# Peptides against a protein of PDB entry 3HUF: the designs that were tried, part 227

Target 1, 320 residues: chain A of PDB entry 3HUF
Amino acid sequence: MWIIEAEGDILKGKSRILFPGTYIVGRNVSDDSSHIQVISKSISKRHARFTILTPSEKDYFTGGPCEFEVKDLDTKFGTKVNEKVVGQNGDSYKEKDLKIQLGKCPFTINAYWRSMCIQFDNPEMLSQWASNLNLLGIPTGLRDSDATTHFVMNRQAGSSITVGTMYAFLKKTVIIDDSYLQYLSTVKESVIEDASLMPDALECFKNIIKNNDQFPSSPEDCINSLEGFSCAMLNTSSESHHLLELLGLRISTFMSLGDIDKELISKTDFVVLNNAVYDSEKISFPEGIFCLTIEQLWKIIIERNSRELISKEIERLKYA

## One batch from the design tools (peptide; made by RFdiffusion4, then SolubleMPNN)

Design b2_p28_2_s2
Fold by OpenDDE base, seed 4:
Structure b2_p28_2_s2 (fold): chain B 320 residues (1-320), chain A 28 residues (1-28)
Amino acid sequence: as target 1 above (320 residues)
Amino acid sequence: DEEEKKEIIEEIKEEKKKREEELKKLLE
């Protein structure tokens, strides 16, 4: 989201979130959803127009800012952004930091981008929330992204956490739910005066993790916890692969169960399968191979003695 | 935000440890 602050109390000492939309900036406007009052004698009554676009799909992957357009409203002394005069037709900016000078005002408006990228685990939830979140200047998506800051957990009562949720946790994203999204949607008017009134996602995250025993104690307890072990996996999910990498596993990929030969078995400690393959092929597993689902692996990983547990299970099946 | 997140995770870790210890004592 874009946040503006200013020197010399020209914004009344307040920080303000700028959501996607159009703002008239000037001395003789009243603060509202489309106006930014700036207190200086050197600023025109109506000085500039700020237009913030909704996030692009690319912004979800890069964590880049919503496009920020500045237009001078035919003022005597113009408008500058990053010490460059704004063109007559307006200019668009994709920099994360904008120093905006209105006319001869000695104080600048500083606009900075606070990165928030929300990943969804479920396409239906994305479809439900994407438009609203984009109107808040928040990029959204389904795919894994290094720019992801938040992850929406689907609360299905009594279900195991998804691979996406597991991976999001290990990536140290803030896990949120639909309740947070609902709350986030209500703050649009309240944050006009104070950007600090943005709801804290960490409280939501804390509540989710405290109330769910399926989460490990910390991401750090799980990261590289299986270093030195080797697994094979069916190349079905990038998130599953990345999750196993974060566990410190050496990963071999195979394309079909038929590729699980004696050679592969000799090089791997266990085979990770998706639920569908595990359930369908359980009867056909070769003797001496330890096959498990990622959810079963997760149940081991959340334990403090995960290395001992996995070793015992490997030994049990190797000598059975 | 990252430091606060670390503190929250540590707090959760300690609370889980306490619960596990309490559960262990209840099962003993």
Scores: peptide ipSAE 0.000, ipTM 0.263, DockQ to the pose 0.011; fails the geometry check
Fold by OpenDDE base, seed 2:
Structure b2_p28_2_s2 (fold): chain B 320 residues (1-320), chain A 28 residues (1-28)
Amino acid sequence: as target 1 above (320 residues)
Amino acid sequence: DEEEKKEIIEEIKEEKKKREEELKKLLE
């Protein structure tokens, strides 16, 4: 989201969120959803127009800002952005920091991008929320991105958390739920005048973790917790691979269970399977190797004695 | 074996519960 602040109290000492939309900026406008009052005699009654575009799909992957357009409204002394005069037809900016000078005002409006990108675990939730979140200037998507700051967990009563949720937790993404999205949608009008009124996603996250026994206390409890162990991975997603890497595992990849030979068994502590393969092939598992699903592994990892538990299972099967 | 894994998971839960009960007794 774009945040504006200004020097010399020309914005009344307040920070303001600029959502996608059009704003008339000037001395003789009243603050509302489409107007920004700037208090200085050096500023025209109607001085500039700011237009913030909705986020692009590219912005979701890069964490880049919504495009910021500035047009001078034919003022005597013009408008500058980052010490450059705005062109007669207006200019568009993709920089994360903008210093906007209105006419001869000695104080600048400082615009900065606060990165917020929300990943969804399922397409149904994305379809429900994407439009509303994009209107807040928040990029949304399903695919993993290094720019993601938040992850929406789908709460199904009595179900295990998904691999996506597990991975989001370990990569220290703030996990949120539908209650937070509802709250975020309601504050749009209230945060216009004060950017500090944005809801704290970290409080929502703390409540999710506290109320769900499927999470460890922190990602740090799980990261590299299985360092020194080796696994073979079969028919898993890219997220599953990254999850196992974050656990500190050495990973070998397979195309089929038939590729598991004696050499591989000798080098591998356990085999990780998806649920479908595990359920269908459980009768044909190679002798002398511990096979489990990601969900079964997660249930072990969240325990304080995870290394001991895994070691006992490995020993039981190697000496049987 | 899927049953053995379920038993292990239940044993882990029972050990966790015992530890929580012991910790609760230590705090009493």
Scores: peptide ipSAE 0.000, ipTM 0.252, DockQ to the pose 0.006; fails the geometry check
Fold by OpenDDE base, seed 3:
Structure b2_p28_2_s2 (fold): chain B 320 residues (1-320), chain A 28 residues (1-28)
Amino acid sequence: as target 1 above (320 residues)
Amino acid sequence: DEEEKKEIIEEIKEEKKKREEELKKLLE
């Protein structure tokens, strides 16, 4: 989201979130959803127009800002952004920091981008929330992104957490739920006066972790916890692969259980399967190899003695 | 430009003071 602040109290000491939309900026406007009052006689009554676009799909993957357009409203002394005069037709900016000078005002409006990118675990929730979140200037998506700051966990009471949730946790992404999204939708009016009124997702995250025993105490307890072990996995999910990498595993890939040869078995401590393959092929597992699901692996990983537990399980099945 | 800048700064300070005084009167 874009946040504006100003030097010299020309914004009356206010910090304001700018959502996608159009704003008239000037001395003789009243602060509302479409107007930004700036207090100085050096500023025109109606000085500039700010237009913030909704996020692009690219912004979800890059964490880049919503496009910020500035147009001077034919003022005597013009408008500058980052010390450059705004062109006659207006200019568009993708920089994360904008220093906006209105006319000869010695104090600038400082706009800065606060990165927030929300990943969803399922397409249904994305479909429900994407429009509203995009109108807040928040990029949304389903796929993994290095720019992801928040992850929406699907609350199914009594269900195991998904691979996506596991991976989001290990990446130190702030896990949130629908309650936080609902709260975000309510603050839009209050943040006009004070951007600090934006709800803190960390409180939501802390509550989720505290109330769910499927999470370890910290991501650091799990990251590289299986360093030195080797696994083979079915080449079906990039998220699953990245999750196993974060555990410190050496990973080999195969396309089917039939592709597991003696060479692969000799180099592999265990095989990670998806639930469908595990359930269908459990009768046909190769002898002398430990096969488990990601969910079963996760149950081991969250234990304090995870390395000992997995070693014992490997030994049990190699000698069975 | 520097003198004009000083004048603008002083004006902004005066307007701030005026607003503070008006707010004080509203609270009295």
Scores: peptide ipSAE 0.315, ipTM 0.826, DockQ to the pose 0.756; fails the geometry check
Fold by OpenDDE base, seed 5:
Structure b2_p28_2_s2 (fold): chain B 320 residues (1-320), chain A 28 residues (1-28)
Amino acid sequence: as target 1 above (320 residues)
Amino acid sequence: DEEEKKEIIEEIKEEKKKREEELKKLLE
């Protein structure tokens, strides 16, 4: 989201979030959802127009800012952004930091981008929330992104967390739920006066982790916890592969269970399968191979003695 | 330009002071 602040109290010492939309900036406007009052005699009554666009798909992957358009409203002394005069037709900016000078005012409006990018695990929830979040200047998507700051966990009471949630946790994203999204939707008006009123997602995350025993105390407890072990996995989602990599596993991939030869077995400590394959093929598993699902593996890795548990299970099945 | 800048800064300070005084009166 864009946040503005200013030097010399020309914004009355307040910080403000600018959501996607159009703002008239000037001395003789009243602060509201479409106006920014700037207090200086050196500033025109109506000085500039700021237009913030909704996030692009690219912004979801890059964590880049919503496009910020500035137009001077035919003022005597013009408008500058980053020491450059704004063109007659206006200019658009994708920089994360904007120093906006209105006319001869010695104090600048400083705009900075606070990155917030929300990944969804569920397409239905994305469909429900994407429009509202985009109107807050928050990029949203389903696919993994290095720019992801937050991850929406599905409220499935009594179900195991998804691979997406596991991976998001290990990536140190802030896991949130629909309650946080609802709260975000309500603050739009209140943050006009005080940008600090934006809800803290960390509190939501702490509550989720505290109330769900499927999470370890920290991602660091799981990262590289299985270093030195080798697994084979069916060529499934990229997230599953990346999750296993974050555990420190050496990974071999195969296309079908029939591709699991004696050589692969000899080099592999266990085989990771998706639930569908595990359930369908469990009767046909070769003897002496430890096969488990990602969810079963997760239940082991969240334990403090995960390495010992894995070792014992491998031994049990090799001698069975 | 430096003198004009000083004048503008002083005007902004005066306007700030005036607003603070007005706010104080509203709270009294």
Scores: peptide ipSAE 0.293, ipTM 0.811, DockQ to the pose 0.751

Design b2_p28_4_s1 (from b2_p28_4 with D9E D13E E14K K15E E21Q E22K E28K)
Fold by OpenDDE base, seed 5:
Structure b2_p28_4_s1 (fold): chain B 320 residues (1-320), chain A 28 residues (1-28)
Amino acid sequence: as target 1 above (320 residues)
Amino acid sequence: EIEREEPSEEELEKEIEEELQKDKERLK
């Protein structure tokens, strides 16, 4: 989200979030959802127009800011952004930091981008929330992104956490739920006067982790915890592959269970399968190899003695 | 050309408040 602050009390010492929309900036406007009052003698009654665009799909992957357009409203002394005069038709900016000078005001408005990108685990939740979040200047998507800051966990009571949730956790993404999204939707009016009223997702995350036994204490407890082990995986999802890599596993890929030969078995400690393959082919598993799902693997890796637990399971099957 | 002495900050705030009040009255 865009946050503005200014020196010399020209914004009355307040920080403000700028959501997507249009703002008239000037001396003789009242602070509201579409106006920013700036108190200075050199600032025109109506000085500039700020237009914040909704996030693009590209912004979700790059973590770039919502486009910030500045237009001077034909003022005597003009408007500058990053020491450059704004053109007559306005200029658009994708920089994360903007120093906006209105007229001859010695104090600048500092605009900075606070990155927030929300990944959703399921398309239904994305469909429900994407529009509202985009109107807050928050990029949203389903796919993994290096720019992702938050991950929406689906609250299905009694279900295991998804591979997406596991991976988001290991990537140190802040896991949130629908309750946080609801809270975000309510603060839009209050943050006009005080940007500090924006809810902190870390408290929501702490509560999720504390109340759910499917999470380890930290991502660091699981990252590289299986270093030195080798697995084979069905080439099903890139996210599953990346999850196993973060565990420190050496990964071999195969296309079908029939492709698992004696050579692969000799080099592999266990086989990771998706739930569908595990359930359908459990009767036809290769002899002499431990087969498990990602969810079963996760239940092992969240334990403090994960390496010992896996070793015991591997040994049980070698001697069976 | 009488160099209009730049109003004090307090005078400027008062002028702004008066103009804002006029704008509120026009919207009624």
Scores: peptide ipSAE 0.028, ipTM 0.512, DockQ to the pose 0.050
Fold by OpenDDE base, seed 2:
Formats: C-alpha cells, structure tokens, sequence
Structure b2_p28_4_s1 (fold): chain B 320 residues (1-320), chain A 28 residues (1-28)
C-alpha cells in the first residue's frame, strides 16, 4: 500500500494510506476518500491529481508498488517528483519512494510503498477476495514468491493443514485467515486520517498459531530438524520439494512406485507420498521402506522429539 | 554463499508470465 507523510505540518502531522483511486491534492479541498488537503500558502487550491492504479498481476511476484500517477493541475509553479518536473500530461512512477514537491512549498510530501502481497492456498477464496484486496492496493495470487508477505489459510474444520500452509509457515510468511480479510475490508475509511490504524496481521497470525495444535511454536523448531535423513518423493509439486528441503532432508525424486528399487531403499530412510498415491497404492508398498504422506510427516515434525520418532518408525519397518 | 545469479529481467518476466498462466488455468 502507498503511505504518504509530509515534512512540516502540511499534512497536519498525519500519515495516510492511499488506496487505488484518484485524489485531488490542494489547499482548498477537504480530506476524504478522493481528496488530500495540503496546508501551505504556496500550494494551489487544486494543485495536483494523484492516481494510484490497482495492482498488476506482475506486482504480486515482484512486490512492486501500485503505479503512482501524478498530474499537475496547470498550476503556476508546477509539481515535481524526485526533483523532476511532472509533465503536462502527468507522469507515472514505479519507484518505492517518491518525494513530491507542490509548487514552491518548502516541505515535501513523501510517499513510500509498504509491501503486502497475499498468497491464497484455495483458488475459490482467491476468487472471492482478490477484487476487494486489489482495491486496497494488495496484490494477490495462488503461488509463493519472494514478494509474498501473507498467506491465507483455508479453514476447513477438522482437516490437516495443507502443504502450502506448512511451507508458508516455514518460510516465515504471516499466516492469516478469513477473519483478517474481513477486518481489512472494514478499515478502508478509518485509515484515511491515520495510517497507523491499519490492522496488524501479526496479531492474527499469533492467534492462529496459538489456537491450532498443527503448528509448532516457531519455524526454527522445524527448519533443518531432519538434517542427516534422506527421503524419496514423488515428483509432484515444487512446494513439497521446497518444504522437505527446509526440513534439511536429502531428497531423491522418482516418477512411480515401481522406480523404488533395492538401491534406492538402501539410500533412503523414508518415502514421502501424496495422499492420492498413498491411498491408492498402500496395499502395494515396497517391503522394508517407511512410506508416509507429507501430512503424516508434518505430524511427526511438530513434535519435540521428531528425530527420535522418525528413527523409531524406520527401525520398526526394517525389522518387520 | 551460492550467489544465486539474479535472473535477468527477461527471465523474471518469463517466469512470471508462466506462473500467471498456470494460475489462470486453476481459476477456470
């Protein structure tokens, strides 16, 4: 989201969130959803127009700002952004920091981008929320990227957390739920006067983790917890692979259960399967190897003695 | 420190487009 602050008292000492939309900036406008009052003698009654675009699809992956357009409203002294005079037709900016000078005002408006990108695990939830979140200047998508800051957990009562949720947690992405999204939808008008009124997702995250026994106390409890173990996995998803890497596992990939030969078994402590393969092939598992789902593995990983638990399961199957 | 060579801007744009296409397919 874009946040504006100003030097001196030209914005009354307040910070403001600018959502996607158009704002008339000037001395003789009243602060509302489409106007920004700036208090200076050198500023025109109507001085500039700020237009913030909705996030692009690319912005979700890059964490880039919503495009910020500035137009001077034919003022005597013009408008500058980053010491450059704004053109007559307006100029667009993708920099994360903008220094906006209105006319001969000795104080500048400072606009800065606060990165927030929300990943969804569920495409139906993305479809439901994407439009509303984009109107807040928040990029949304289904895939993890280096720009993702938040992850929406799907609340299915009684279901195990998804691989996406597990991975988001280990990557230290802030996990949120539908309650936080609902809260975000209500605060839009309240943050006009004070950007600090934006709800903190970290509190929502803490509550989710505290109230769900499927999460360890911290990502650090799980990261590299299985260092020294080796697994084989079906080449199904990049997220599953990255999750297992974060656990410190040595990973071998295979295409089918038929590829699990004696050599692979000798080098592998356990086999990780997706639920579909596990359920369909459980009768035909190779003898002498521990096969489990990612969900079953996760249940072991969240325990304090995860290494001992895995070792015991490996031993039980070698001697059965 | 494996210097992950930052993908070129062109490579990054290609990766983004490929991911966007997959997301569009999932939303159908």
Amino acid sequence: as target 1 above (320 residues)
Amino acid sequence: EIEREEPSEEELEKEIEEELQKDKERLK
Scores: peptide ipSAE 0.000, ipTM 0.224, DockQ to the pose 0.017
Fold by OpenDDE base, seed 3:
Structure b2_p28_4_s1 (fold): chain B 320 residues (1-320), chain A 28 residues (1-28)
Amino acid sequence: as target 1 above (320 residues)
Amino acid sequence: EIEREEPSEEELEKEIEEELQKDKERLK
């Protein structure tokens, strides 16, 4: 989201979130959803127009800002952004930091981008929330991205956490729920005067982790916890592969259980299967190899003695 | 550091008058 602050109390010492939309900026406007009052003698009654676009699909992957358009409203002394005069038709900016100078005002309006990109675990939740979140200037998507800051966990009471949730946790993404999204939707008016009224996602995250025994105390407890072990997995999910990499595993891939030959078994400590393959093929598992699901592996890695537990299971099945 | 001199009160009044005149011309 865009946040504006200013020097010399020209914004009354307040910070403001700018959502996608159009704002008239000037001395003789009242602060509301479409106006920004700036208090300086050197600023015109109506000085500039700010237009913030909704996020692009690219912004979800890059963590880039919503496009920020500035137009001077035919003022005598003009408007500058980053020491450059704004053109007659207005200019568009994709920089994360903008220093906006209105006329001869000695104080600048500082606009900065706070990156917030929300990943969803399922398409239904994305379909429900994407429009509203985009209107808040928040990029949304389903796919993993290095720019993702938040992950929406689908709360089904009593269900195991998904691979997406596990991976989001290990990536140190802030896990949130629908309650946080609802809260975000309610604060839009209050943040006009004070950007600090934006709800803290970290508090919501702490509450989710505290109330769910399926999470370890920290991602650091699990990252590289299985370093030195080797696994084989079905080449079906990129998220599953990345999750196993974050555990420090050496990973081999196969296309079917029939491709698990003696060579692969000799190099592999255990086989990771999806739930569908695990349930359908239980009778056909290769002899002398430990097969488990990602969910079963997760239950082991959240334990303090995860390495010992895995070693015992590997030994039990090699000598059975 | 170019000391940005604030416009005089007279310059501000003139800008206000020019804007008011433009608004009157738009209403014609």
Scores: peptide ipSAE 0.026, ipTM 0.524, DockQ to the pose 0.061
Fold by OpenDDE base, seed 1:
Structure b2_p28_4_s1 (fold): chain B 320 residues (1-320), chain A 28 residues (1-28)
Amino acid sequence: as target 1 above (320 residues)
Amino acid sequence: EIEREEPSEEELEKEIEEELQKDKERLK
């Protein structure tokens, strides 16, 4: 989200979030959802127009800012952004930091981008929330991105958390729920004068983790916890692969269960399967190898003695 | 150029509030 602050109390010492929309900036305007009052005698009554665009798809993947447009309202002394005079038709900016000078005001408005990108676990929840979040200047999507800062956990998940949730946790993404999204939807008016009133997602995350036994105490408890073990998996999802990598596993990929030969078995401690394959092919699993789902693996990994548990299962199947 | 001491923020805020009130009265 865009945040503005200024020196010399020209913004009354307050920080403000700028959501997507249009703002008239000047001395003789009242602070509201479409106006920014700036207190300086050197500033015109109506000095500039700021326009914040909604997030682009690219912004979700890059964590880049919503486009920031500045137009001077035909003032005597103009408007500058980053020491450059704004053109007559206005200029657009994609920099994360903007120094905005209104006329001859000795103080500048500093605009800075705080990256917040929300990944959703399912398309239904994305469809429900994306519009509202985009109107807050928050990029949203389903796909994993290095720019993702938050992950929405599906509460309707059955007996286990999803692979997406597991991976988000291990990536140290802040896991949030629908309750946090609801809070975000209500803060739009309150944060006009104080950007610090934005709800703390970290508190929400702490509460989710604390109250759910499907999470370890920290990602660090699981990261590289299976170092030295080898697994094979079906080449079905990148998230599953990345999850297993974060566990410290050496991973071999195969295309079908028929590719699980004696050679692969000899080099692999266990096979990771998706639920559909596990359920359909359970009767046809090769002898002498431990096959499990990612969800079953996760249940082992969250235990304090995960390495011992896995070792025992591997041994049990070698002697069976 | 004597940097004109900008009036105190409180004075400026008061002047602005008075002007905004006058503008609201003109729109009635």
Scores: peptide ipSAE 0.031, ipTM 0.529, DockQ to the pose 0.044; fails the geometry check

